# Peptides against a protein of PDB entry 7AE7, part 60

Target 1, 321 residues: chain A of PDB entry 7AE7
Amino acid sequence: KVYKDLREFLEVLEQEGQLIRVKEEVNPEPDIAAAGRAAANLGKNQPAVFFEKIKGYKYSVVTNVHGSWQNHALMLGLDKNTSTKDQFYELNRRWDKFPVPPNVVKREAAPCKENVIDKDINLFEILPLYRINEQDGGFYISKASVVTADPEYPDDFNKLNVGTYRIQVKDRDRVGIQALAMHDIAVQLEKAEAENKPLPIAITIGNNPLVTFMASTPVGYNQNEYEFVGALQDGVPMDIVKSDLYDHLYVPAGSEVVLEGHIIPRVRTVEGPFGEFPGSYSGARLQCEVKIDRITHRTNPIFENLYLGIPWTEIDYLMAL

## One batch from the design tools (peptide; made by RFdiffusion4, then SolubleMPNN)

Design b2_p14_1_s3 (from b2_p14_1, 8 letters changed)
Fold by OpenDDE base, seed 3:
Structure b2_p14_1_s3 (fold): chain B 321 residues (1-321), chain A 14 residues (1-14)
Amino acid sequence: as target 1 above (321 residues)
Amino acid sequence: MKIPKFYSESTAKA
């Protein structure tokens, strides 16, 4: 099976008994993190946890989507009881299908374009933000697929980077992003900052599970993560759509939320602390600052976010293969 | 092993 979006995957998880739906109103803190941790600690068959109602917020949250071998098997469209070994072999078999170019769909065909916010941007109105760990210095977007391009080669699709980075919400329309030197985004940012130019960015939330998987997977600088998604879909192209602000940035057509903006050149602001794997905190550091200039989102967007802590958590499953 | 783009600091020492 191939999934167009997060919603199709969540439906399958629920059908397979790999999703807990919480229908009662919960407090964003500590309930979401506590439930995510509890789900991870089941030892086997760790389900996703979907919160329909969050106190003080309008929209829903889902956590632990990739948080088990069963969920990982289902992501690959395999039987949920497929062994880790067989999942690995199947992943490798499909990997050899790279590249599988994505389909560029029209704006009108992209669910992520259903709603637009281009003024009075407030991330808190769109995302039910909470602390992932109690001592986090703020609210984190931990499972976004961040799209950037090489500013020197903006039209080179092979240099389009889709990556997962630690993102702290800093204001209604500002986020901090950790762009480490070993990541492709840092190379791209360096080029932009050399000219004192903003780096265009699209922060996408709630994606096709294979997009999230590939965004968490290092690939070559000249390899496009979307072309690997198509490979991992056994040769079925994924659907992407042009961003609203930038002709050279493409986002998953089915994203729940797309934050379009720019990394402010040569600006660094305090970010953290954040509870990292394996349960240690990284201290506060100076990180890049993103201005959000436009939001597009699906109607009733689902905020997919990741819990991390003592292994094994969702991140460990994303990294294991 | 895939090192996630945001976890590389912890694994680069291993």
Scores: peptide ipSAE 0.029, ipTM 0.691, DockQ to the pose 0.037; fails the geometry check
Fold by OpenDDE base, seed 1:
Parts: sequence; C-alpha cells; structure tokens
Structure b2_p14_1_s3 (fold): chain B 321 residues (1-321), chain A 14 residues (1-14)
Amino acid sequence: as target 1 above (321 residues)
Amino acid sequence: MKIPKFYSESTAKA
C-alpha cells in the first residue's frame, strides 16, 4: 500500500483500529495534549488521535500519527503486526532503491492548491494552534516538512532540502524557525544571508507519512528526501508540485497546508522555550524569523502536530530507526 | 536541532 496523502493514511489507521476519533468539541488546551497523553497510556498499540472539533477553530487536529510500531508498519504498507525487525529489514531493502524521482504534477492536480490565502494572512484561522506543553513559550508547529533550496544552485533538485525543524508561531503571519548549523537549511540560509537576501521557504503540514518520516531523517546535502520517499514506497514515485511563489521549490502535492514565505535575512528573534522531551525544556534562543507571504491548503485542512508526552513519544519512534 | 524524527511517536510507544 502506498499513500498519496495524510488522509489516505488516516483512513487506513482508522480501519486498522490505530486511530481514535474524538467527535466532541474539545478545548485546544488542555484537551489536545491531555488526550495525547491518554493515548500514550493505552500500551504498545498507541493510536493516532483525531480531533474533529476544536473550540474557537474551524479545522481539525491529528496527533500521534507515527505513534506506534503498528502505525509505522502501516506507513510502510505492511501488516500492522509486522515485527520491528521485519520492518527494519523492509525499510533497508527499500532504501537501496534510492533514488526514485518524484512525479511533478500540475498545479490544478495538486490537492494542496484547492484554496489560497494571499492577503490578511492569519495562521490562527487556518491552524488550530495550541500549546503542546504547559510551559511552552507559545504555539508550535512540530511536524512540518520544511522545503528550502540552495540559493546558489536553485535548479539543482538534488540540493532541495526537506527537513523538520522547531517552528514557533510569532504572529499572524510570522514564525520562528530553528536552523542549527548541522542542518542543510542553515547552510542554505548562510548563503542567502551573505548576500542579504531572503531565503525562500515552504513549510508543509499534514503530509504523506513517509514525507514526514524522511523530513526527519538526516540525508546527504546532495540527496533529495522526495527521492527517498519514492524508494520507501518500494519504487513508486511520490507526487510533488511547484510552490506558488517559487519555481524552484517543490511541495508534496497532497499537503494539507503549505505556508510559503521567506526567512528574513540577518534577523534573529527570541524563540522558545519548548518542551522537546518530557521534563526538558530547551531554553529561549535567538532564532530565524519567517514571513509567511502565501498559504495554500486543502479544503477542511487537517493540522498534523506532534504528540509529546511520556516516553515513548512520537519523536522516539521517528528517531529509533 | 532537526526535531528528531518522530521516532518518539513510533518507537517510544513500542
């Protein structure tokens, strides 16, 4: 089984008993985080939690999508009861298929392009934002696949980077992003900032689970994460589409939400704290700032966000491979 | 840091 988008995966999770649907209206805080913690306590077969209705918001949230070995098996299109060992062997077998180039689809064929917001941008209208941890310094977007390119080689598809970074909401149309020196985005930003130019960015939310998986996997600077997604799909290419603002940035065609914008050159603002692990808060740091210039989204977009709770958290599953 | 891969979702609950 290959998934085109998050929705196809959530459907399979639900069919396999690996998704809990909360139909009652919940408060963004503390109910989302509390329900995530409760789901973590259900034992080894921790389901995703899908919140249909959130007070004060129009759209839904899903958490803990990658939150179990069963969910991981299903992500690979395997039987949910596939052993961790066999999942690892299959992952490695598929990894050797790299590169599998993605399909570039037309704008009109990409679900992420169903709706456009290009003025009066307000992230709170499109994303049901909440504090993941009680002591978080704000709202975080924690499962975004962030797309950037080398500004010196924008047409080199192999240098297109799809990564996962801490993103704090700063304003209606601004987010802070943590770009550490070890990340490819930091190399790309350094090049842009050397010329005092903005770095084009697309922050994609609610993706094919393998995109989210690969965005969280370190790969070489000259390796495209989408080509690994195709490999992990056992040789089936994934679908990508050009961003609206930038011809050189490609986003997953099925993304629930795409935030297009730029990293403001040579600007650093306070970001954090964020509870990356239970009981551990990373301190406040000066981080990059992104201006959001355009949003595209699917109709009734699903905000996929990280579950952070008692180990094993969703991060622990994504790191253990 | 790259938020470590969401292995905490899949590995921490295994």
Scores: peptide ipSAE 0.015, ipTM 0.588, DockQ to the pose 0.032; fails the geometry check
Fold by OpenDDE base, seed 5:
Structure b2_p14_1_s3 (fold): chain B 321 residues (1-321), chain A 14 residues (1-14)
Amino acid sequence: as target 1 above (321 residues)
Amino acid sequence: MKIPKFYSESTAKA
């Protein structure tokens, strides 16, 4: 099975008994995090948790989408009971199919383009934001696939980077992003900042689960994560679409939400703290700031966010392979 | 082993 978007994957998770649907209205805090922790404690069959109604918000949240070996098997289109060993062998077999170039679809064919917000941007109207950990310094977007390009080589598709970064919401239309020196985004940002130029960015939320998986996977600077997604789809290309603001940025066609904007050059603002691990907070430090200039989103967008808690958490499963 | 970018600082200290 290949998934076009998050919704197709959530349907399969639900069919396979790997998704809990919470239909009652919940409080963003502490209920989302508490339910995620409860799901993580269900043993080996840790389900995704889908919150249909969140007090004070219009849209839904899903957490723990990658939060088990069963969910990981299903992501690969395997039987949910496929052993970790067999999942690893299958992943390696498919990895050798790299590169599998994506299909560039027309704007009209991309579900992420169903709705546009280009004025009076307010992230809180689109995303049901909550503190993941009680002591977090703010609201985090922790499972976004962030798209950036090399400003010296904007047309080099091999240098298009799709990565997962820590993103704190700073204002209605601003986020802090942690771009560490070891990340490809930091190389691209350094080039932009050397010229005092903004770095174009697309922060994509709620993707095909293999996009999220590859965004969390280190690859070479001259390797495109979308071409690995096609490989992991056993040679089936994924669908991408051109961003609205930038000709050189391509986003997953099926993204639930796309935040298009720019990293403000040579600006650093306080970001954090964030509870990356139970009992371990990364300190607050100066980080990059992104201005959001445009949002595109599917109708009734689902906010996919990372579940964090006691290991094994969702991130441990994303890392384990 | 894919080290998520989030954990790179915590794992570098380990």
Scores: peptide ipSAE 0.023, ipTM 0.662, DockQ to the pose 0.040
Fold by OpenDDE base, seed 2:
Structure b2_p14_1_s3 (fold): chain B 321 residues (1-321), chain A 14 residues (1-14)
Amino acid sequence: as target 1 above (321 residues)
Amino acid sequence: MKIPKFYSESTAKA
């Protein structure tokens, strides 16, 4: 089975008994993190947790989408009881199909374009934000697929980068992003900052689960993550659409939320701390700042965010592969 | 096999 978006995957998780639906209104803190910890304690078959109603917010949250080997098997369109060995074998078999170019769909065919916000941007109106860890220095978007291009070669599709980065919400229309020197985004940012130019960015939330998987997977600088998604879909292309602000940035057509903006050149602001691992906080550091200039989103967008807690966390499953 | 970024971060801290 191939999934067009997060919603098709959540439907399968629910059908397979790998999703818990919380229908009662919850508090953003501490209830989301507490329910995530409770789900992690269910043992080997850790389900996703879907919160339908969050006090003070309009929209829903889902966590722990990649939080088990069963969820990983289902992501690959395999039986949920497929062994880890057989999942690895299938991943390797499909990897050899690279590259599988994506389909570029028209704007009117892309679900991520159903709604537009281009003025009075407030991230808190679109995303049910909460502290993931008790001592976090703020609200984090921890499971976004971030799209950037090489500013020297903006039309080179092979240099289009889709990556996962730590993102702290700084204001209604501002986020901090951790761009480490080892990441492809840091190479692209260095080129933009050398000319004192903004780096165009699209922060995509709630994607096809293979997009999120590939955004978390290191690839070569001249390898496009979307072409690996098509390979991992056993040769079925994924659907992408142009961003609204930038002709050279393509986003997943089915994204729940797309934050379009720019990294401000040569600006660094305090970001963190963040609990990357249980009992381990990365210190506060000066990090890049993004201005959000436009939002597109599906009607009733689902905020997919990472579950962090006692191992095995969703990170541990995303890192064990 | 590409190690997901999530795995590369946990293995680097282990």
Scores: peptide ipSAE 0.014, ipTM 0.599, DockQ to the pose 0.031; fails the geometry check

Design b2_p14_1_s4 (from b2_p14_1, 7 letters changed)
Fold by OpenDDE base, seed 2:
Structure b2_p14_1_s4 (fold): chain B 321 residues (1-321), chain A 14 residues (1-14)
Amino acid sequence: as target 1 above (321 residues)
Amino acid sequence: TLIPKFYSESDAKA
């Protein structure tokens, strides 16, 4: 099976008994993190956790979407009981199909374009934000697929980067992003900052699970993550759509939320701390700042965020592949 | 995958 969006995948997870639906109103803190920990303690078959109602917010949260080998099997469209060995074999077989170019759909055909916010931007109105760890210095968006391009070669689709980065909410329309020198986004940012220009960015939330998987997987600088998504879909292209602000940035057509904006050149602000490892907080560091200029979103958008806890966490499954 | 291993602080106390 191939999934167009997060919603089609969540439906399959629920049908397969790999999703817990919390229908009672929860507090953002501590209930979301507590329920995530409880789900992780269910052993090897850790389900996704879907929170329908969050006190003080309009929209839902889902966590632990990639949090088990069963969820990984289902992501690949395999039987949930497919062995880890057979999942790796199938992943390697499909990897050899690269490149599989995506389909560019029209704006009117893209679910991520159902609603637009272009003034009075407030991230707290669109995302049910919460602290993931008790000592976090703020609210984090931990499972976004971030789209950037090479500012020297903006029309080179092979240099379009889709990556996962640590993102702290700084204000209603501002986020901090951790762009490490080893990541492709840092190369692109260096080029923009050399000219004192903004770097265009699209931060996409709630995607096709293979987009999130590939955004977390290192590939070559001249390899497009969307072309690997098509390979991992066994040769079925994924659907992308042009961003509203930038002709050279393409986002997943089915994204729940798209934050369009720019990295402010040569500005660094305090970001963190964040609970990266058990008992180890990364110290507060000066990181890049993004201005959010436009939001597009699906009606009743689902905030997909990372579950963090004792291994095996969702991250351990994402890092093991 | 480059997703930082985010461990919850509560799990380090267990």
Scores: peptide ipSAE 0.017, ipTM 0.599, DockQ to the pose 0.046; fails the geometry check
Fold by OpenDDE base, seed 4:
Structure b2_p14_1_s4 (fold): chain B 321 residues (1-321), chain A 14 residues (1-14)
Amino acid sequence: as target 1 above (321 residues)
Amino acid sequence: TLIPKFYSESDAKA
């Protein structure tokens, strides 16, 4: 099976008994993080956890979407009981189908374009933000697929990067992003900053699970993650749509939320601390700052976010294949 | 070892 969006995947997870739906109102802290940690600690059949109602917020949160081998099998459209070995073999078999170019759909056909916010931007009105770990220096978007391009080659689709990066919310319309030198976004940012130009960016939240998987997977600088998504869909192209602000940026057509904006050139602000993968905290560092200039979103957008901490957590499953 | 895109510099040097 191939999924168009997060919602189709969540439906399958629920049908397969791999999703817990929390219908009662929860507190964003500590309840969401506590449930993410608890789900990870089950050791077998770790379900996604969907929070329908969050105190002080309008929209829902889902966590632990990739948080088990069963969820990974279902992501690949396999039986949920498919062994890790067989998942690995199937992943490798499909990987050899690269490249599978995506379909560019019209704006009117893209669910991520249902609603637009172009003024008075407030991330807290769209995303039910919470601390992932108690000692986090703020609210983090931990599972976004971030789209950037090479500013020297903006029309080279092979250089279009889709990556997952640590993102701290800094203000109503600003986020800090950790662009490390080893990641393709850092190469692109360096080129923009050399000319003191903004780097165009689209931060996409709540995607087709294979987009999220590929965004967390390192690929070559001249390899497009969307073309791997098509390969992992066994040769079925994924659907992308042009961003509203930038002709050269394409986002998943089914994204729950798209934050369009720019990395501010040569600006660095304090980001962190953040509880990282080994269960250690990274210290506060000066990181890049993104200005959000436009939001597009589905009606009743789902905020997909991950819990991370002492292994094993959702992040370990995203990296294990 | 493929380091995920969200890893910090501190974890890559350890």
Scores: peptide ipSAE 0.049, ipTM 0.734, DockQ to the pose 0.040
Fold by OpenDDE base, seed 1:
Structure b2_p14_1_s4 (fold): chain B 321 residues (1-321), chain A 14 residues (1-14)
Amino acid sequence: as target 1 above (321 residues)
Amino acid sequence: TLIPKFYSESDAKA
């Protein structure tokens, strides 16, 4: 089984009893985080939690999508009861299929392009934002697959980076992003900042679970995460589409939300605190700032977000590999 | 060899 998008995966999770659907209206705080904690406490069989209705918001949230070995097996298109050993064996077998180049689809064929917002951008209208941890200094987007390229080699597809970074919402159209020196995005940003140029960025939310997985998995600077997604799909290419603002950035065709913008050169602003693994708060840090210039999204977009807390949390499964 | 960082030895033996 291969998934085109998050929705196909959530359908399978629900069919397999690995998703709890909350149909009643919930408060964004504390109910989402509380339910995430409750799901994490269910032992080895931790379901995803899908919130259909959130007070004050238009759209839904899903959390704990990668939060169990059963969910991980299903992500690989295996039986949910596949042993961790066999899942690992299969993952390694598929890894050797790299590279599997993605299929570039036309704009009109990409579900992420169903709706466009190019003026009066307000992230709060699109994403049901909430504090993940009680002491968080703001709202975080924690499962985004962030797309950037090498500004010196924008047409080198092998240098296209898809990574997961800590992202704090700072304003209606601004987010902070943690680009550490060990991340490929930091290398790319350094090149842009050397010329005092913005770094083009696409922040993608609610993806094919293998995209989210690969975005959390370190690969070489000259290795494209999408080509690993195709490998992990057992040789089936994933679908990508060109971003609206940038010819050199490609996003997953099935993304629920795509935030297109730029990292503002040579600007650093306070971010945090945020509850990191294993439940320690990182202090406030000076981080990069992204201006959001355009949003594309699916109709009724699902905000996929992470729960963080005591192991084993979803992040432990994502980083476990 | 990707060694899962967080796979407990118990999960590999199961």
Scores: peptide ipSAE 0.008, ipTM 0.591, DockQ to the pose 0.018; fails the geometry check
Fold by OpenDDE base, seed 5:
Structure b2_p14_1_s4 (fold): chain B 321 residues (1-321), chain A 14 residues (1-14)
Amino acid sequence: as target 1 above (321 residues)
Amino acid sequence: TLIPKFYSESDAKA
């Protein structure tokens, strides 16, 4: 089984008994985080948790999507009871299929383009934001697949980076992003900042699960995560679409929400604190700031977010293989 | 830090 988007994966999770659907209205705090912790602590068959109604918000949240070995098996299109060993062998077998180039679809064929917000941007209107842990210094987007390119080689598709980074919401149209030197985004940002130029960015939320997996997996600077997604789909290309603002940025065609904008050059603002793995807080520090200039989204977008805390949580499953 | 790439200092899979 290959998944085009998050929705197809959530459907399979529900069919396989790996999704809890919360139909009653919840408070964004503390209920979402509490349910995320509870799901992480179930020990066996840790399900995704889908919140249909969140007080004060229009749209839904899903968490713990990758939060178990069963969900990981299903992500690979395997039986949910596939052993971790067999999942590892299958992952390695598929890895050798790299590269599998993505299909570039037309804008009209991309579900992420169903709706556009290009003025009066307010992230709180499109994302049901909440604190992942009680002592977090703000609201975090913790499971985004962030797309950036090399400013010197914008047309080199092999240098297109899809990564997951710590993102704090700072304002209606601004987010803080942690671009650490060990990440490919930091190399790209350094090049942009050397010329005092903005770094183009697309923050994609709610993807097919292998995109999220590859965004959390380190690859070489000259290796494209989308070409690994195709490999992990056993040779089936994934669908990508050109961003609206940037000719050289491509986003997953099925993304629930795409935040298009730029990292502001040479600006650093206070970000954090945040409850990290393994359940420790990182202190507040100066981090990069992104201005959001455009949003595209599916109708009734699902905010996929990650709970993290004391192991073993969803992040541990994403990094274990 | 949400560094999904945390364990990258060990064995890069690639």
Scores: peptide ipSAE 0.038, ipTM 0.696, DockQ to the pose 0.030; fails the geometry check

